# Peptides against a protein of PDB entry 4Y8H: the designs that were tried, part 38

Target 1, 222 residues: chain A of PDB entry 4Y8H
Amino acid sequence: TTIVGVKFNNGVVIAADTRSTQGPIVADKNCAKLHRISPKIWCAGAGTAADTEAVTQLIGSNIELHSLYTSREPRVVSALQMLKQHLFKYQGHIGAYLIVAGVDPTGSHLFSIHAHGSTDVGYYLSLGSGSLAAMAVLESHWKQDLTKEEAIKLASDAIQAGIWNDLGSGSNVDVCVMEIGKDAEYLRNYLTPNVREEKQKSYKFPRGTTAVLKESIVNICD

## One batch from the design tools (peptide; made by RFdiffusion4, then SolubleMPNN)

Design b2_p15_5_s1 (from b2_p15_5, 6 letters changed)
Fold by OpenDDE base, seed 5:
Structure b2_p15_5_s1 (fold): chain B 222 residues (1-222), chain A 15 residues (1-15)
Amino acid sequence: as target 1 above (222 residues)
Amino acid sequence: GPVFGSGPVLTGPAP
């Protein structure tokens, strides 16, 4: 997995690759690693797929209830706190590594959470097995006061670094843009750089192409 | 109970 978050002048972007693995096997070529906690708060997940989805749905439900009860828009820091407390309670046994981002009445926010419940804050973040490949791009090209378009490009380039260099990452780039004063823009398969070209040749040979070199009939009755 | 780890892994942070 390669997941990233990048703050820009008026919001935050998160991005992810779309490969899921089971050891050496690609389990899913086009899995969704971006999850909605609330309309304007999204996360990207690495680790155990079921844990990332389940924990984000649980906190999403609790955030919705809290928002209704308080008559307030959900805050990213509230989601962060609920996630970290839940993960800490399970002492890293819930294998969720999250980049949490969003916009709320207090502005734009970007955080990361590790499975043991530690949290980080930054203007740009990466997690997953492709995190170092992504971070090499982020460290090389990040600047203060990015535009929306520059941030989408930077995040996409960072995910592509994971796609090309990390065995655990692959296929497509998903993006979610959360701009202040706008609805969240979820861009599923924003880039599809691994579309296979039409196969030049078919390995479907006519019957009889391979000659039978030897036949033997063995009686199986003892 | 749910057997944790039997599902697809979104490879975690680099070791």
Scores: peptide ipSAE 0.175, ipTM 0.723, DockQ to the pose 0.067
Fold by OpenDDE base, seed 2:
Structure b2_p15_5_s1 (fold): chain B 222 residues (1-222), chain A 15 residues (1-15)
Amino acid sequence: as target 1 above (222 residues)
Amino acid sequence: GPVFGSGPVLTGPAP
C-alpha cells in the first residue's frame, strides 16, 4: 500500500493506490483504500483491509451521532481522537494505519494514526509499504502554498512512486480532494496507468497439438 | 512492525 496526504492553500488532498495482497498474491487489483468518515472527512487506510474498513465505518457512525447530538459539523480532530482511542484500546491488535484528512469549521487538517494509537500531524504524510517511495517524491517536490492542482499532482506522483517501486502497491491512483467551502471530490481511479493491452494471441490449442511420443507404465509397488 | 491478519492486506510499513 501507498497512501499519502498533502495540504494545499485552501484544503487537503489524500490519495491511495488500489492493490490488495495476500502474501505473494494480488487479492484485488482495484480495491478502494479511501473511506468516507463524514461528507468532508475522509481517510486512507493501510494494514488489514477488514480492520481499516471496519474501524472507519465505526468511527464514521459515531461521528454522525456526535454531529447530530452537538448540532455541529464534524471536526477532523474529533474523528482523530475517536480513532486513536479505539486503536489504543485494542493495543495494536486492530491492524489499521490511517491518514485522516478533512475540512471543518476550524479549517483544513491532515493527520496520521498508527495501529497502537499514536498520531502525527504534518503538511504532507505517507504510510504503507510504499511510504518511503512516496516520501522521496514528497520531500523533493513539496513546497508551501500549493494550489489544488499542484497538490493533486504531487499526491498522484507520490502514489505512482509506490506503484512502480513497492511490491505491495499497484494498479491505479484514487484521489479525494477536500477544499474549504466545497463538497469533497472523490476521484475513483483518477489515474489508471496499468491498463493491460488486449492479448494478441490465444493460448487455446486444438486437441492433439501436443503429440504423445512415448508411454510407459511403471509398477511402483513391490 | 505491522501485524497483518490472514485476510487481504493493504501492506503497511515493512517491519
Scores: peptide ipSAE 0.179, ipTM 0.701, DockQ to the pose 0.078
Fold by OpenDDE base, seed 3:
Structure b2_p15_5_s1 (fold): chain B 222 residues (1-222), chain A 15 residues (1-15)
Amino acid sequence: as target 1 above (222 residues)
Amino acid sequence: GPVFGSGPVLTGPAP
């Protein structure tokens, strides 16, 4: 997995690859690693697929209840706190590694969370097996005061570095853009750089191409 | 560490 987050002048972007693996097997070529916690708070997940999905759904539900109770738009720091307390309670046994980002009445925010419940803050972040490949791109091209378009490009280039260089990453780039004063833009398959070309030959032969050489009926029950 | 249980993982092999 390669997941990234990048802050820009008026918001935050997160991005992810779309490969799921089971040991050496590609389990899913186009899985979704971006999860909605609330309308304007999204996360990218690495680790155990079931744990990342389940924990983000649980916190998403609790954030909705909290928003209704307080009559306030949910804050990214509230989601962060709920996530870290839950993960810490389970002492890293919930295999969720998250980049959490969003916009709220206090501005734009970008955080990371590890399975043991530690949290980091940054203007750009990467997690997953492809994180070093992504970070090489981020460290080379990140600057202050990025535009939306520059941040989307930087995030997508960082994910592509994971796709090309990390065995655990692959296929497509998903993006979610959260800009202050706007709705979140979820860009599923924003880039699809791995479309397979047509096979040069079909191996479908007419029935009867392979002759039946022998048939035998064996009674297995005496 | 990530228990590579029976489910799909969103990480490559541990470096």
Scores: peptide ipSAE 0.172, ipTM 0.693, DockQ to the pose 0.069
Fold by OpenDDE base, seed 1:
Structure b2_p15_5_s1 (fold): chain B 222 residues (1-222), chain A 15 residues (1-15)
Amino acid sequence: as target 1 above (222 residues)
Amino acid sequence: GPVFGSGPVLTGPAP
């Protein structure tokens, strides 16, 4: 997995690759690693697929209830705190590594969370087996005051570095853009750099291509 | 289950 987050002048972008693995096997070529916690708070997940999905759904549900109870828009720091406390409670047994990002009435936010409940803050972040490949791109090209378009490009270039260099990463780039004062823009398969060309020939031979050379009938009743 | 390659292959605990 390669997941990234990049802050820009008026919001935050997160991106992910679309490969899931089971040991040496590609389990899914086009899985979704971007999860909605709330309309304007999204996360990218690495680690155990079931744990990343389940924990984000649980916190998403609790954030919705909290928002309704408080009559307030959900805050990224509230989601961060709920995720942190939940993951810490399970002492890293929930294999979720998350980049959590969003916009709320306090501004734009970008955080990371590890399975043991530690959290980091940054203007750009990467997690997953492809994180070093992504970070090489981020460290080379990140600057202050990125535009939306520059941040999307930087995030997608960082994910592509994971796709090309990390065995655990592959296929496509998914993007979610969270800009202040706008709805979140979920760009499923924003890039599809691994589309295979249509096969020029079919290996489906006509029936009868393989001749029957011998037939035998055996009676199995005495 | 499927694992999203984190840092060292967090093989989710084999169920």
Scores: peptide ipSAE 0.066, ipTM 0.649, DockQ to the pose 0.217

Design b2_p15_5_s2 (from b2_p15_5, 6 letters changed)
Fold by OpenDDE base, seed 2:
Structure b2_p15_5_s2 (fold): chain B 222 residues (1-222), chain A 15 residues (1-15)
Amino acid sequence: as target 1 above (222 residues)
Amino acid sequence: GPVFGSGPRLVGPAP
């Protein structure tokens, strides 16, 4: 997995690759790693696929209830706190590594969370097995005061670095843009750089294409 | 790391 988050002048972007694996096997070529916690708060997940999905749905439900109870728009720091406390309670046994981002009445936010409940803050972040490949791009090209378009480009380039260089990452780039004063823009398969060409030939031959050249019967019983 | 038979993984850094 390669997941990234990048802050820009008026919001935050997150992006992810679309490969799921089971050891050396590609389980899904086009899985969704971006999850909606609330309309304007999204996360990207690495680790156990079921855990990332389940924990984000649980916290999303609790954030909705909290929003209704408080009569307030959900805050990214509330989602962060709920996630970290839940993960810490389970002592890292819930295999979720998350980049959490969003916009709320206090502005734009970007955080990361590890499975044991530690949290980080930054203007740009990467997680997953492709995180170092992504971080090499981020460290080389990140600047302050990024535009929306520059941030999408930077995030997508960082994900592509994971796609090309990390065995655990692959296929497509998904993006979610959360800009202040706008709805979240979820761009499923924003880039599809690994479309396979049509197979030129069929490998299904007629029966008898391979001739039997010789047959021998050997008795194996003494 | 990802263990065979442990379900789908979104490979993260091994703890």
Scores: peptide ipSAE 0.233, ipTM 0.724, DockQ to the pose 0.069
Fold by OpenDDE base, seed 3:
Structure b2_p15_5_s2 (fold): chain B 222 residues (1-222), chain A 15 residues (1-15)
Amino acid sequence: as target 1 above (222 residues)
Amino acid sequence: GPVFGSGPRLVGPAP
């Protein structure tokens, strides 16, 4: 997995690759790693796929209830605190590693969370097995006062570095843009750089290509 | 080794 977050002048962008794995096997070529906690608060997940999805849904539900109770738009720091406390309670047994980002009445925010409940803050972040490949791009090209377009490009270039250089990362780039005063823009498959070419040969043979040499009926019941 | 029966992973950095 490669997941990133990048702050820009008026908001925050998160991005992810779309590969899931089971050891050496690609389990899904186009999984979704970006999850909505609330309309303007999204996260990217690494670790156990079921845990990342389940924990973000649980906190998303509780954030909705909290928003209704307080009659206020949810804050990114509230989601961060709820995630942190939940993950810490389970002592890293919930295998969720998250980049949490969003916009709220206090501005734009970008955080990371580890499975044991530690949290970080930054203007740019990366997590997953592709995080070093992504960070090499981020450290080379990040600057203060990025535009929306520059931040989307930087985030997508950082994910591509994971796609090309990390075995755990692959296929496509998903992006979510959260700008102050706007709705969140979820860009599923923003880049699809790994469209497979047509196979040169087909293994679809005519019926009867393999001759039946013998037929036998075996009684399975004594 | 990969535990047989584990669900799909979104591979994080090796600890």
Scores: peptide ipSAE 0.243, ipTM 0.725, DockQ to the pose 0.071
Fold by OpenDDE base, seed 1:
Structure b2_p15_5_s2 (fold): chain B 222 residues (1-222), chain A 15 residues (1-15)
Amino acid sequence: as target 1 above (222 residues)
Amino acid sequence: GPVFGSGPRLVGPAP
């Protein structure tokens, strides 16, 4: 997995690759690693697929209830705190590594969370087995005051570095843009750089290409 | 590492 987050002048972008693995096997070529916690708070997940999905759904539900109870828009720091406390309670047994990002009435936010409940803050972050490949791109090209378009490009270039260089990463780039004062823009398969061309030949031969050499009927009733 | 037969992994950073 390669997941990234990048802050820009008016919001935050997160991006992910779309490979899921089972050991050396590609389990899914086009899995979704971006999860909605609330309308304007999204996360990218690495680790155990079921744990990342389940924990984000649980916190998403609790954030919705909290929002209704308080009559307030959900805050990224509330989601961060709930995720952190939940993961810490389970002492790293919930294999979720998350980049949590969003916009709320306090501004734009970008955080990371590890399975043991540690948290980091930054203007750009990467997690997953492809994190070093992504970070090489981020460290080389990140600057302050990025535009939305520059941040989307930087995030997608960082994910592509994971796709091309990390065995655990592959296929497509998913993006979610969270801009202040706008709805979240979920760009599923924003880039599809691994689409194979149409096969030049068909391996579907006409019926009867393989001759029947022998046929026998065996009665299996005594 | 991921054991064959375990659920799908979204490979995290190497510990």
Scores: peptide ipSAE 0.217, ipTM 0.715, DockQ to the pose 0.078
Fold by OpenDDE base, seed 5:
Structure b2_p15_5_s2 (fold): chain B 222 residues (1-222), chain A 15 residues (1-15)
Amino acid sequence: as target 1 above (222 residues)
Amino acid sequence: GPVFGSGPRLVGPAP
């Protein structure tokens, strides 16, 4: 997995690759790693797929209830705190590594959470097995006061670094843009750089193409 | 280590 978050002048973008794995096997070529906690708060997940989905749904439900109870729009720091406390309670046994981002009445926010419940803050972040490949791009090209378009480009380039260089990452780039004063823009398969061309050859050979070179009848009864 | 038959993983950061 390669997941990234990048702050820009009026919001935050998160992006992810779309490969899921089971050891050496690609389990899903086009999985969704971006999850909605609330309309304007999204996260990207790495680790155990079931844990990332389940924990984000649980906190998303509790954030909705909290929002209704308080008559207030959900805050990213509230989601962060709830996720942190939940993950810490399970001492890293819930295998969720999250980049949490969003916009709320206090502004735009970008955080990371590790499975043991530690949290970080930054203007740009990467997690997953492709995080170093992504971070090499981020460290090389990040600047202050990014535009929306520059931030989407930077995030997508960072995910592509994971796609090309990390065995655990692959296929497509998903993006979610959370801009202040706008609805969240979820760009599923924003880039599809691994579309395979039509196969030039058919591997359906005529019957009899493989010659029998030798036949032997062996009696296996004593 | 991951037991054979564990659900799909979104490979986390290298330990």
Scores: peptide ipSAE 0.224, ipTM 0.725, DockQ to the pose 0.067

Design b2_p15_5_s3 (from b2_p15_5, 5 letters changed)
Fold by OpenDDE base, seed 1:
Structure b2_p15_5_s3 (fold): chain B 222 residues (1-222), chain A 15 residues (1-15)
Amino acid sequence: as target 1 above (222 residues)
Amino acid sequence: APTFGSGPRLVGPAP
């Protein structure tokens, strides 16, 4: 997995690759690693697929209830705190590694969370087995005051570094853009750089290509 | 080592 987050002048972008694995096997070529916690708060997940999905759904539900109870838009720091406390309670047994990002009435936010409940803050972040490949791109090209378009490009270039160089990463780039004062823009398969060309020949032969050499009927009743 | 049957993984950094 390669997941990234990049802050820009008016918001935050997160991006992910779309490969899931079972040991050396590609389990899914086009899995979704971007999860909605709330309309304007999204996360990218690495680790155990079931744990990343289940924990983000649980916190998403609790954030909705908290929003209704407080009559306030959900805050990224509330989601961060709930995720952190939940993961810490389970002492790293919930295999979720998350980049959590969003916009709220306090501005734009970008955080990471590890399975043991540690949290980081930054203007750019990467997680997953492809994180070093992504970070090499981020460290080389990140600047302050990125535009939306520059941040989407930087995030997608960082995910592509994971796709090309990390065995655990592959296929497509998914993007979610969270801009202040706008709805979240979920760009499923924003890049599809691994589409295979059409096969020049079919291995589907006409029926009857394999000749029947012999038939026999055997009675199996005594 | 990921045992056969541990479900799909979104490979994280090695701990």
Scores: peptide ipSAE 0.236, ipTM 0.729, DockQ to the pose 0.077
Fold by OpenDDE base, seed 5:
Structure b2_p15_5_s3 (fold): chain B 222 residues (1-222), chain A 15 residues (1-15)
Amino acid sequence: as target 1 above (222 residues)
Amino acid sequence: APTFGSGPRLVGPAP
């Protein structure tokens, strides 16, 4: 997995690759790693796929109830705190590594969460097995006061570094843009750089293509 | 070690 978050002048972008794996096997070529916690709060998940989805749904439900109870729009720091406390309670046994981002009445926010419940803050973040490949791009090209378009480009280039260089990452780039004063823009398959061309040859060979090299009759009965 | 039947992983950071 390669997941990234990048802050820009008026919001935050998160991006992810679309490969899931089971050891050496590609389990899904086009999985969704971006999850909605609330309309304007999204996360990207790495680790155990079921844990990332289940924990984000649980916190998303509790954030909605909290929003209704308080008559307030959900805050990214509330989602962060709830996720942190939940993950810490399970001492890293819930294998969720999250980049949490969003916009709320207090502004734009970007955080990371590790499975043991530690949290970081930054203007740009990467997680997953492709995080170093992504971070090499981020460290090389990140600047202050990014535009929306520059931040989407930087995030997508960082995910592509994971797609090309990390065995655990691949296929497509998903993006979610959370801009202040706008709805969240979920760009599923924003880039599809691994579309395979039509196969030049059919693997249906004529019958008899495999020659019988030898035949032997063995009596197995005594 | 995660058993052969472990669900899909979104490979986390290298340990």
Scores: peptide ipSAE 0.238, ipTM 0.736, DockQ to the pose 0.068
Fold by OpenDDE base, seed 3:
Structure b2_p15_5_s3 (fold): chain B 222 residues (1-222), chain A 15 residues (1-15)
Amino acid sequence: as target 1 above (222 residues)
Amino acid sequence: APTFGSGPRLVGPAP
């Protein structure tokens, strides 16, 4: 997995690759690693696929209830606190590693969370097996005062570095843009750089290519 | 190593 977050002048971008694995096997070529906690708060997940989805849904539900109870738009720091307390309670047995980002009435925010419940803050972050490949791009090209377009490009270039250089990462780039005063833009398959070419050969032979040499009916019930 | 019957992973950094 390669997941990234990048802050820009008026918001935050998160991005992810779309490969899931079971050891050496590609389990899904086009999984979704970006999860909605609330309309303007999204996360990217690495670790156990079921744990990342289940924990983000649980906190998303509790954030909705909290928003209704307080009559306020949900805050990214509230989601961060609920996630970290839940993960810490389970001592890292819930295998969720998250980049959490969003916009709220206090501004734009970007955080990371590890499975044991530690949290970090930054202007740019990467997690997953592709995190070093992504960070090499981020460290080379990140600057203060990025535009939305520059941040989307930087995030997508960082995910591509994971796609090309990390065995655990692959296929497509998903993006979510959270800009202050706008709705969140979820860009599923923003880039599809790994469209497979047409297969040179087909194994669809005509019926009867393999001759039937013998037929027998066996009663297996007495 | 992933145990037999473990669900799909979104590979993280090795702990």
Scores: peptide ipSAE 0.242, ipTM 0.734, DockQ to the pose 0.074
Fold by OpenDDE base, seed 2:
Order: sequence, then C-alpha cells, then structure tokens
Structure b2_p15_5_s3 (fold): chain B 222 residues (1-222), chain A 15 residues (1-15)
Amino acid sequence: as target 1 above (222 residues)
Amino acid sequence: APTFGSGPRLVGPAP
C-alpha cells in the first residue's frame, strides 16, 4: 500500500493506490483504500483491509452521533482522538494504519495514526509499504502554499512512485480533495496507468492440436 | 508481516 496526504492553501488532499494483497498474491487489483468518516472527513487505510474498513465505519458512526448530539459539524481532531483511543485499547492488534484528513469549522487538518494509537501531524504524510517511495517524491517536490492542482499532482506522483517501486502497491490512483467551503471531491480511479492491452491471440487450441508421436507402456512392478 | 492464509492486506508497516 501507498497512501499519502498533502495540505494545500485552502484544504487537504489524500490519495491511495488500489492493490490489495494476500502474501505474494494480488487479491484485488482495484480495491478502495479511501474511506469516508463524515462528508468532509476522509481517511486512507493501510494494514489489514477488514480492520481499516471496520474501524473507520465504527468511528464514522460515532462521529455522526456526536455531531447530532452537539449540534456541530464533525471535527477532524474528534475523529483522530476516537480512532487513536480505540486502536490503543487494542494494543496494535487492530492492524489499521491511517492518514486522516478533512475540513471543519476550525480549518483543514492532516494527521496519521499507527495501529498502537500513536499520532503524527504534518503538511505532507505517507504510510504503507510504499511510504518511502512516496516520501522521496514528497521531500523532493513539496513546497509551502501549494494550490489545489499542485497538491493533487504531488499526491498522485507520490502514489505512482509507490505503484512503480513497491510490490505491495499497484494499479490505480484514487484521490479525495477536501477544500474549505466546498463538498469533498472523491475521484475514484483518478489515474489508471496500468490498463492492460487486449490479448492478441487465444491460447485455447482444439483437442488434438498436439499429436501423440509415440506411446510406450512400461511395467514398473517386479 | 502478512502471513499466507490471512485475510486481504493493504500492506503497511510491519506491526
């Protein structure tokens, strides 16, 4: 997995690759790693696929209830706190590694969470097996005061570095843009750089295409 | 590390 988050002048973007694996096997070529916690708060997940999905749904439900109870728009720091406390309670046994981002009445936010419940803050972040490939791009090209378009490009270039260089990453780039004063823009398959060409020939031959040239019966019993 | 026979993984840092 390669997941990234990048802050820009008026919001935050997150992006992910679309490969799921089971050891050396590609389980899904086009899985979704971006999850909606609330309308304007999204996360990207690495680790156990079921844990990332289940924990984000649980916290999403609790954030909705909290929003209704408080008569307030959900805050990214509330989602962060609920996620980290839940993960810490399970001592890293819930295999979720998350980049959490969003916009709320306090502004734009970007955080990371590890399975043991530690949290980081930054203007750009990467997680997953492709995180070093992504970080090499981020460290080379990140600047302050990024535009929306520059941030989408930087995030997608960082995910592509994971797609090309990390065995655990592959296929497509998904993007979610969260800009202040706008709805979240979820761009499923924003890039599809691994479209396979049509197979030129069929490998299904008629029966009897390979002739039997010789047959011999050998007794192997004494 | 993801072991063979575990559910699908979104390969992350080793726990």
Scores: peptide ipSAE 0.240, ipTM 0.734, DockQ to the pose 0.069

Design b2_p15_5_s4 (from b2_p15_5, 5 letters changed)
Fold by OpenDDE base, seed 1:
Structure b2_p15_5_s4 (fold): chain B 222 residues (1-222), chain A 15 residues (1-15)
Amino acid sequence: as target 1 above (222 residues)
Amino acid sequence: GPTFGSGPVLTGPAP
């Protein structure tokens, strides 16, 4: 997995690759690693696929209830705290590594969370087996005051570095853009750099291509 | 830690 987050002048972008693996096997070529916690708070997940999905759904549900109870828009720091406390409670047994990002009434936010409940803050972050490949791109090209378009490009270039260089990463780039004062823009398969061309020839031979050379009928009743 | 063998893995942080 390669997941990234990049802050820009008026919001935050997260991106992910779309490969899931089971040992040496590609389990899914086009899985979704971006999860909605709330309308304007999204996360990217690495680790155990079921754990990342389950924990984000649980916190998403609790954030919705909290928002309704408080009559307030959900805050990224509230989601961060709920995720952190939940993951810490399970002492890293929930295999979720998350980049959590969003916009709320306090501004734009970008955080990471590890399975044991530690958290980091940054203007750009990467996680997953492709994180070093992504970070090489981020460290080379990140600057202050990125535009939305520059941040999307930087995030997608960082994910592509994972796709091309990390065995655990592959296929497509998914993007979610969270800009202040706008709805979140989920760009499923924003890039599809691994589309295979249509096969020029069919290996489906006509019936009868293989001749029957011998037939035998055996009676199995005495 | 996550037993990467129990299901599909979105491979975790770099080693």
Scores: peptide ipSAE 0.176, ipTM 0.718, DockQ to the pose 0.086
Fold by OpenDDE base, seed 3:
Structure b2_p15_5_s4 (fold): chain B 222 residues (1-222), chain A 15 residues (1-15)
Amino acid sequence: as target 1 above (222 residues)
Amino acid sequence: GPTFGSGPVLTGPAP
């Protein structure tokens, strides 16, 4: 997995690859690693697929209840706190590694969370097996005061570095853009750089191409 | 090490 987050002048972007693996097997070529916690708070997940999905759904539900109770738009720091407390309670046994980002009445925010419940803050972040490949791109091209378009490009280039260089990453780039004063833009398959070309030959032969050489009926029950 | 259960993992092999 390669997941990234990048802050820009008026918001935050997160991005992810779309490969799921089971050991050496590609389990899913186009899985979704971006999860909605609330309308304007999204996360990218690495680790155990079931744990990342389940924990983000649980916190998403609790954030909705909290928003209704307080009559306030949910804050990214509230989601962060709920996530870290839950993960810490389970002492890293919930295999969720998250980049959490969003916009709220206090501005734009970008955080990371590890399975043991530690949290980091940054203007750009990467997690997953492809994180070093992504970070090489981020460290080379990140600057202050990025535009939305520059941040989307930087995030997508960082994910592509994971796709090309990390065995655990692959296929497509998903993006979610959260800009202050706007709705979140979820860009599923924003880039699809790995479309397979048509096979040069079909291996479908007419029936009867392989002759039946011998048939035998064996009675297995005496 | 984290016993990745029998489910799909969103991480490559541990470096």
Scores: peptide ipSAE 0.169, ipTM 0.695, DockQ to the pose 0.063
Fold by OpenDDE base, seed 5:
Structure b2_p15_5_s4 (fold): chain B 222 residues (1-222), chain A 15 residues (1-15)
Amino acid sequence: as target 1 above (222 residues)
Amino acid sequence: GPTFGSGPVLTGPAP
């Protein structure tokens, strides 16, 4: 997995690759790693797929109830606190590594959470097995006061670094843009750089192309 | 105890 978050002048963007793995096997070529906690608060998940989905749905439900009860728009820091407390309670046994981002009445926010419940803050973040490949791009090209378009490009380039260089990352780039004063823009398969071209040759040979060199009939009855 | 099959892993942070 490669997941990233990048703050820009008027919001935050998160992005992810779309590969899921089971050891050496690609389980899903186009899995969704971006999850909605609330309309304007999204996260990207690495680790155990079921844990990332389940924990984000649980906190999303609790945030919705809290928002309804308080008559307030949900805050990213509230989601962060609920996630970290839940993960800490399970002492890292819930294998969720999250980049949490969003916009709320207090502004734009970007955080990361590790499975043990530690949290980080930054203008740009990466997690997953492709995190170092992504971070190499982020460290090289990040600047203060990014535009929306520059941030989307930077995040996408960072995910592509994971796709090309990390065995655990692959296929497509998903993006979610959360701009202040706008609805969240979820861009599923924003980039599809691994679309296979039409096969130039067919390995479907006519029957009889391979000659039978030897036949033996063995009686299996003892 | 319940043996949970290893579900798909979204590979975690680099070791």
Scores: peptide ipSAE 0.179, ipTM 0.720, DockQ to the pose 0.062
Fold by OpenDDE base, seed 2:
Structure b2_p15_5_s4 (fold): chain B 222 residues (1-222), chain A 15 residues (1-15)
Amino acid sequence: as target 1 above (222 residues)
Amino acid sequence: GPTFGSGPVLTGPAP
């Protein structure tokens, strides 16, 4: 997995690759790693796929209830706090590593959370097995006062670095843009750089294509 | 780190 978050002048963007693995096997070529916590708060997940999905759904539900109870728009820091407390309670046994981002009445926010409940804050973040490949791009090209378009490009370039260089990352780039004063823009398969061309040849041979040249029966029992 | 082998994994940081 490669997941990233990048703050820009008027919001935050998160992005992810779309490969799921099971050991050496690609389980899904086009999985969704971006999850909606609330309309304007999204996260990207790495770790156990079921845990990332389940924890984000649980906190999303609790955030909705909290929003209704308080008559206030959800805050990213509230989602962060709920996530970290839940993960800490389970002592790292819930295998969720998250980049949480969004916009709320206090502005734009970007955080990361590890499975034991530690949290980080930054203007750009990466997680997953592809995080170092992504971070190399981020460290090289990040600047202050990014535009929306520059941030989307930077995030997508960072994900592509994971796609090309990390075995655990692959296929497509998903993006979610959360801009202040706008609805969240979820861009499923924003880039599809690994579309396989049509196979030029059929591997279906006529019956009898391979001639039997010799047959031998060997007794292996004494 | 992520528990490899317990199902589909979105590979986390290498242990």
Scores: peptide ipSAE 0.163, ipTM 0.702, DockQ to the pose 0.074

